# Ledger of designs, part 226: peptides against a protein of PDB entry 3S8F

Target 1, 157 residues: chain A of PDB entry 3S8F
Amino acid sequence: VLTLFVAVPSLMTAFTVAASLEFAGRLRGGRGLFGWIRALPWDNPAFVAPVLGLLGFIPGGAGGIVNASFTLDYVVHNTAWVPGHFHLQVASLVTLTAMGSLYWLLPNLTGKPISDAQRRLGLAVVWLWFLGMMIMAVGLHWAGLLNVPRRAYIAQV
Target 2, 166 residues: chain B of PDB entry 3S8F
Amino acid sequence: DEHKAHKAILAYEKGWLAFSLAMLFVFIALIAYTLATHTAGVIPAGKLERVDPTTVRQEGPWADPAQAVVQTGPNQYTVYVLAFAFGYQPNPIEVPQGAEIVFKITSPDVIHGFHVEGTNINVEVLPGEVSTVRYTFKRPGEYRIICNQYCGLGHQNMFGTIVVKE

## One batch from the design tools (peptide; made by RFdiffusion4, then SolubleMPNN)

Design b2_p23_3_s1 (from b2_p23_3, 14 letters changed)
Fold by OpenDDE base, seed 4:
Structure b2_p23_3_s1 (fold): chain B 157 residues (1-157), chain C 166 residues (1-166), chain A 23 residues (1-23)
Amino acid sequence: as target 1 above (157 residues)
Amino acid sequence: as target 2 above (166 residues)
Amino acid sequence: LVELVYNAYVAMLLAMLADIARI
């Protein structure tokens, strides 16, 4: 039960980040309930990548609560569910954040801005990575719910 | 401007906090729904029980595989299982159909898994601890035991069998 | 390609949800 309290600071962080994004979007001219989303710099892979990571982190975080549940652990523990969870956390959030950071860092380190072609390619990469990761993660979670074991090459289903 | 920005941020934080709480409840509801519709319940965990992994093969209820299946009552059995590198003992485990089986599982060496296909039995087996799982096999046949915790070079070949007899 | 991947994701998600909901 106490393990679930780890969700509290995580949720607080998520809300703070979301609030920052909303504030930024509104500063960029976005209005209304959803208009601020469109106002965010979706043409910049340095922005898009970590945001997509955050989007993947939401279901991953929900899965974290499940994994931390004493009772639900009996269902999902050491099944394909667990790899599904950390692929959302590490291979999605962390990896995409690293990609985004790189798209910001390299131009600043080299003193050369990225070309339009590089920007467009970067956008394609992060979107494709995100979508592929989501498909894989959904598959792993689904397989886990079907009791496909972790760390085994065979399964009944 | 900073004060106004601070107030705006706080308002957004409150809004997102409310949204997050709402979503949390939605997720809890979905979990509850899934559990209610797709599971008969959770396998109860036993109390923490300790055993000496260095002597478990020489003395005690795990020492003799021929004595591993113990009838504890009418249609009730306790099965003392060892998970080791790289297999299970006894193997096969023979139990009657419809009997209430209490598995007492431990390891003499490293951490293993005990995942029984076709069931919801899935536990980690730690040296020095006894994992307790209660299950009733409703269907006769063979159930494969899979190690789902990496335990060494032979991990991929570590299988056991439960034979449920009519 | 993005559309294809997106459609595959949505289809998989819907299939999973349908299976879970038994609808």
Scores: peptide ipSAE 0.023, ipTM 0.734, DockQ to the pose 0.040
Fold by OpenDDE base, seed 5:
Structure b2_p23_3_s1 (fold): chain B 157 residues (1-157), chain C 166 residues (1-166), chain A 23 residues (1-23)
Amino acid sequence: as target 1 above (157 residues)
Amino acid sequence: as target 2 above (166 residues)
Amino acid sequence: LVELVYNAYVAMLLAMLADIARI
């Protein structure tokens, strides 16, 4: 019940953020249905990381609704699906947001700007992290649907 | 100016809110689809039954593993299963092929899992509560029971077997 | 890199959905 209650505000927030990003992208010169996306500051790991986290959070949030459904929970509960959900929420959204925050926080705290090399490395790190998380999460969700158990070292498939 | 920008933002917000609402319906549809396609063969019971975990080993239908399988009708059986640290009883559980089996599962100690490989049977077993699952085994053979809820040091080794006889 | 990640992700999702549809 609580999950469903928080799901609505969470979704509203997510789409409000998306709306803000669209507006920002358009202000930066982006046009058309998707041109605003390209206009966002994708060269900044402090921006890219949390945005990727949000993207990972979308299927994770959908999964949260699934997990909160009494009927669907029977299908996915205590299977590899659950760790898949966790890794989208924690290892994707939370972790990438934290990573992105560091790319802003550390330069500001130390007073030393990030070098171009560090910026490029940061971009590589967050994209690779996202890719890895998506591979693992999709795999875990898929395995869960195939009835691979959670908290077990064996599987029938 | 800022006011004009705010009006523009509002327009985008309305669009995205509409999109969000549409996505909610998509998620509901996906839930319905998943339910329809992945729950066949197992009927979980909605009735909440209680039992005293401190006496369940000593008295009642779970007390004697030799009497755990009860024929309740033509081609219908009830199996009273205990999940405990660290195993299942009876073990093995022997049932006929093609019979409707009602599993009544409880625990005398801590929370366990009851996951039967090759089936959609996957329930948590709580002390003081009876988990009920209906299933019909269509294929003879051995089905492994796995504990998929952490229950202590021996959790990883907690297995049982269902033997389906022709 | 962005395109590669995106394509890989989409491909995996589609593969998963295809498998689900088979069930």
Scores: peptide ipSAE 0.014, ipTM 0.715, DockQ to the pose 0.044
Fold by OpenDDE base, seed 3:
Structure b2_p23_3_s1 (fold): chain B 157 residues (1-157), chain C 166 residues (1-166), chain A 23 residues (1-23)
Amino acid sequence: as target 1 above (157 residues)
Amino acid sequence: as target 2 above (166 residues)
Amino acid sequence: LVELVYNAYVAMLLAMLADIARI
């Protein structure tokens, strides 16, 4: 019970971020239950990257609760499940946030806006990264459930 | 304008906070359901057993690999296994099919893994602690033991074998 | 190609879920 209470502030934070996104989308003219999502600046890699990171963080966070659960951890511990988890947390959220930050930081540091070509390339990079990470993460989690060991080059399955 | 924006933000935050709490309960319920329906596969941890890793190779039940397999009852065995850099002892571990096997696993050096392919046996082995796993092999054959915890330069080659005999 | 990759991803996800549901 105590371990699960640790998830409370994390969930509060996550959904507060979601609230901020909803507010931003509505300020940009989005209406209805989902219209605010479409209104967000999906043409900006500095926005898209961390948001995709957040999307990857959702299943990763859920997995974190599983991993922190003593009885459930018995099933997944030291299997490919664990790498699947932290690839969502680190290689998706953290990495994409870092990548996205560059699309804000570099223009500010150089005093030059990014070109349209750079913007399009940036969008391609972050979307492809996210897609690849999701495929890999699903594969790792699935392999983990099939008891494929972590830190081994060989497996029965 | 700032006040209106602040009020709007608070309203959204309250909604999402309520949602977050609801989701927390959903997750707890899902965990509870999973535990209720799938607990049969969980091996009880048992009591914490301690050993001295500095003497485990010289004295006690792990010292002689020839004496590692001990019959404790009809169709019941205890196997004292050492996981070390970089292998397992005894190797191979020979056990009969259909017997209840209690593995008592410890390490004289660093943390290792004990992952038996084709089984649900997957435990970490800590120096100074005894890992206890109970399993019954229903199928004869060879089962590979894999170290799934990094233990040094030879980690990738650290394998063992359990031979289940008819 | 993007559609192919997406479809493959979705198929894999569904296959995984189906496998989990079988357990």
Scores: peptide ipSAE 0.022, ipTM 0.743, DockQ to the pose 0.039
Fold by OpenDDE base, seed 1:
Structure b2_p23_3_s1 (fold): chain B 157 residues (1-157), chain C 166 residues (1-166), chain A 23 residues (1-23)
Amino acid sequence: as target 1 above (157 residues)
Amino acid sequence: as target 2 above (166 residues)
Amino acid sequence: LVELVYNAYVAMLLAMLADIARI
């Protein structure tokens, strides 16, 4: 139980970021309980990428709590569950944030905006990446719960 | 109005902070519920037992695979298993159906895995430490042991077999 | 810089292969 308190700073950070998104959406004219979401700049891959990363980080963070549980770790340890977890954390959040950073950094460094074609391509890339990552991660977590071993090419199940 | 903006931000942060704390309690509750309803599948960690990996092959209960299966009581056995690069000893491990088996697993070389298909047995095996797992095989047959911890070039081919006899 | 990063990457891969092969 005490180990789970390590999740407090992470949860605080995660939800304060969510609060910042809500505030930004409301500043952009969004109203109501969910209207602020639609008001966010979903046409900008520099925004969409890290936000999708954050969304992937939610189930990953929940998995982190499970993995940190002494007793529940016996169920998931060294199964496909574990790579499912870190693909959400690294290949989703970190990677998508890095991808988004490129769409922000390059225009700022060069002083040249990205073309509309580049923008559309960027949106396609980050959404497809997110979708593929979610499919893979869900599959890995599911396989892990079925006791499919990690670092093995075969499983009885 | 910067002051209003700051107040609004603080209000949102407080709200989401409260939500974050609530979620923490939800997760703890879910873990507690899971443990309360599914305790039969939990394999507890054993006591810390240390061995010398440099001598474990030459002396002690792991030295002779022919003596690896020890009857400790009526329908109770202890099996001393070595996980090594790249296999298990003894192989096969022969145990009777319905007996309580205590696996004492260690390694003479590097970290290995000990994953038994069709069971909930899944532990890491560390040189210098003994992993203890208790299990009762209800069904006769062959159970494959899989190494699920990277241990070198032959890792992917590192398998063993448990034969459960009627 | 690109060359440096490339060389570092190759070195890392070789180190990984050496570890896998235990050499």
Scores: peptide ipSAE 0.006, ipTM 0.749, DockQ to the pose 0.012

Design b2_p23_3_s3 (from b2_p23_3, 14 letters changed)
Fold by OpenDDE base, seed 3:
Structure b2_p23_3_s3 (fold): chain B 157 residues (1-157), chain C 166 residues (1-166), chain A 23 residues (1-23)
Amino acid sequence: as target 1 above (157 residues)
Amino acid sequence: as target 2 above (166 residues)
Amino acid sequence: MVEEVFNASIAMLAQMLLDIAQI
């Protein structure tokens, strides 16, 4: 129970970010329960990448709670589940945030805006990255639940 | 305008914070439910046992692999296993089918893994500590032990075998 | 369930690629 108290500030942070996104979307003209999502700037890879990272972080965070549970960790520890978890956390959230930051940073540092072609390519990259990470993560979590060991090149299944 | 925006942000934050707290309780409840209904396969940790990794090879129950399998009851055995760079001792571990096996596992050198394929046996083995795992093999055959904790250059080749005899 | 998710993911991938090809 004490370990799970860490989830309180984490959830507060996560949902505060969500609140900020909702506000931004509504400010951009989005209405209704979900209309604000559509109103967000999905044409900007600097926005899309971090948001996709956040989406990947959700199941990763849930997995973090599982991994932090002493009893549940016994089931998943040192299985493929763990790599699945941190690929969501690091390779999705952190990496996509870095990628998104780059799309913001480079134009500002160079003084040159990205071209439309570069923007479209950027969108393709971040979406493909996210999708690939999700597929891999699902596979790793599945394998982990099947007791496939971590850090081994062989498995019974 | 700035004040209006600030007020709006606070309203959304308040709503999402309430939601976050609600979700926290949901997750706790789900975990509690899972623990209550699906703990049959969890092997409880035994008493914390310590051993001197510098002498474990020379004296004590781990010193002689020929005496590693000890019958403690009519259908009960204790197996004293060393995980070391890079293998397991004894190897193979021979145990009867249907017997309750208590594995007492330790390491003389570095941290290793003890993952038995086809079972839920999966523990880390720390020098200076004894890992205790209880298991009953219902099916005869060979079970591979895999080291799933990086332990050095030979980690990928660190395997053992449990032979379950009828 | 995993197979279903896999199949759905492949379908989504295909659609995404089609969408990307159009931009």
Scores: peptide ipSAE 0.019, ipTM 0.742, DockQ to the pose 0.046
Fold by OpenDDE base, seed 2:
Structure b2_p23_3_s3 (fold): chain B 157 residues (1-157), chain C 166 residues (1-166), chain A 23 residues (1-23)
Amino acid sequence: as target 1 above (157 residues)
Amino acid sequence: as target 2 above (166 residues)
Amino acid sequence: MVEEVFNASIAMLAQMLLDIAQI
């Protein structure tokens, strides 16, 4: 009951953000069922970073439901699964949102736009960060399911 | 203008809310499926029991490691285990193969982990509380106990052994 | 198993990069 009580508003919020993205994409000329996605400003690291964070949040949020489940928590509790969840929530969503915020904030504070080189470098950074986090998260979740303990440097597996 | 934008936003929100609800049901279904197909490894939570961590070393069933393994019936044992900084008592824990073992685990000091490699035994051990785990070792051999909750400078070296005898 | 997961992850990354290079 409590898990669902938290999960429903969280999902509503997350998908409302997606609705806002759809609206923004359509305002930018995107048409069709998925054309609005391509119309979003994928050339701007200030946009891409938070969006990638949101993408990481999807499996992370699902993992949160698992962790909050009384029965499923017996499988994943204090295993490498938990760090995997955290890396999706903190190291991807929060961190990428912070990165994106900086890409917006610094130009506004300095009054100078970022150079094209800085923009491209920023895109590379956030995409590579996301990729690395996804690899790490998948590995940690997999290890967790294989009963690799959390906070231990050795395992029988 | 503003009215048109509002109507458009509302339409998109309705669609995504419907999708959100659908995904919620998908997740619930997946959880239900997982539970229905993988229930064999679930160790039921025991009754919540309390113990005084300040006296658990001096009196009671955890006080003497030589008496920690208690036969409670034919092929049934209770093992009273202390997790402490930094180890387990008794160590090793010796139990027979095929016996039903009830572990009663507590801590005299701080929170520890009790993770038995190669098994589904994985519980946190809180001072003042008794963790109860029921398990039957089908294979003889040595099983390592790992602390998976940080408990201090010696945490990484906190290991125990369960010896399952034929 | 940890080593297997690591190796699998590296293999997956390598394959991904190869796939990207072929686009």
Scores: peptide ipSAE 0.023, ipTM 0.704, DockQ to the pose 0.044; fails the geometry check
Fold by OpenDDE base, seed 1:
Structure b2_p23_3_s3 (fold): chain B 157 residues (1-157), chain C 166 residues (1-166), chain A 23 residues (1-23)
Amino acid sequence: as target 1 above (157 residues)
Amino acid sequence: as target 2 above (166 residues)
Amino acid sequence: MVEEVFNASIAMLAQMLLDIAQI
């Protein structure tokens, strides 16, 4: 149980980011408990990408706590659960953050804004990426709970 | 007003921090609840048993595959298993149905996996250490052993078999 | 069972993509 305290700094960071998003949404005219979410700039792939990454990081972080538990790790260790976990952490958060950074960086480096077509394409890319990652991650976690082994091409199930 | 904005940010941070801490306690509580109500099948870590991986093939209980299955009591057996690049010994492992089996697994070379299909047996096998797993096979038949830890070029083909006899 | 779930998932994904393409 003591090892689970390693989650405290990560949770503090994650929820500080969430606090910043809430503040930003309220500054943009969002009201109520959830109205601030709608007020965020969902038309900008530079914003949407890292936020979707953060959303994927939530279940991934919860999985990290599970993986760090001695008793629960017995169930999930070296199963498909583990790839499911790190795909949420790396291929979702890190990759989507990189994508978002690119959509921010290129306009700033060139001094030219992206076209509307490029913006729409960017939104499609990051949403499809997120959707695919969620499907794969859910499938891998599910398979892991069914004791499908990691690093094996066969499974009884 | 910069001061008002700063206070507002701190208030949001405090709220979300409180939520973060609450979620941490929820996770701990869920783990505690699960352990308290569903302890069956949980195999705790035993005492660390060490062996010399350089001599384990020549001396000791792992040296002779023909003597790997040892009856330790009525309907109780200990099976000394080697995981190596790239297979298991003995292969097959023959055990009686309904018997309590204690697997003592080690490696003479690199880290391997020991995953038995149709069971909850899933452990890593480290050179120099003995992994101990206790299991009772309720159904007769063949159970495949799969290596789920990368161990080299032949990793994907590293399999064993447990034969449970009536 | 995993193969069945995989096939079903691919079919569902394909249908979803077809539906999106019709928007």
Scores: peptide ipSAE 0.018, ipTM 0.752, DockQ to the pose 0.031
Fold by OpenDDE base, seed 4:
Structure b2_p23_3_s3 (fold): chain B 157 residues (1-157), chain C 166 residues (1-166), chain A 23 residues (1-23)
Amino acid sequence: as target 1 above (157 residues)
Amino acid sequence: as target 2 above (166 residues)
Amino acid sequence: MVEEVFNASIAMLAQMLLDIAQI
């Protein structure tokens, strides 16, 4: 029970970021329930990358609740489910945030703005990475529920 | 302007906090739905039991593989299993079909896994701790035991077999 | 079933790469 309480501040933190995004979108002229999303700078890979990371973090967070549950852990522990969770949390959120940070940091450090071609390539890389991570993560979670063991080269299913 | 901005942010934070709580309930509901659609159930944890890993091979119920399967009642057995680098003892484990089996698993060396294919048996095995799992095999045949916790160079080859007899 | 999903995923990836190569 106490372990599950960790989910509360985690969710609060994650959705505080979402609140900041909504505020930013509305400052950029977005209106209505969803109009602020469209107003965000989706043409900037430094923005898109960490946002996609956050989107991957949502199902990962749900998995975190499962993994932190004493009873549910008996179902998923040391199955492919756990790597699935890791790839959403680390290989998606952390990695995409790092990519986004790099797209911002390098131009600032070098004093050279990124070209339009580099910007477009960056967007393609980030979106493709996200897509690949989502496919892999869904597969790993599914395999885990089918009792595919972690750290094994063979499985019955 | 700064005060107005802070008020706006606070309003959005309150909204997203409410949304976060709602989503928490949605996730709980989805988990419940998933569990309801999965018929395998949850393995209950037993009471924490300790054992000395340095003597477990020499004395006690794990010491003799020939005495590892103990009938405790009509159609009830306790099986004392050692997970070690790199295998299981006894191997094979022979049990009757339809019997209630209580596995008591420990390790004399490092942490291992005990994952029985075709079942919901999946536990970590810690030196100094006894893992207890209860299961009834409904189908006869051979069930492979897989180590799903990295335990060294021979980890990938660490297998056991449970033979369920009619 | 996992094998089928794996094979389908590889096929999809291969097709994606082929499509990209044709751009």
Scores: peptide ipSAE 0.018, ipTM 0.734, DockQ to the pose 0.028

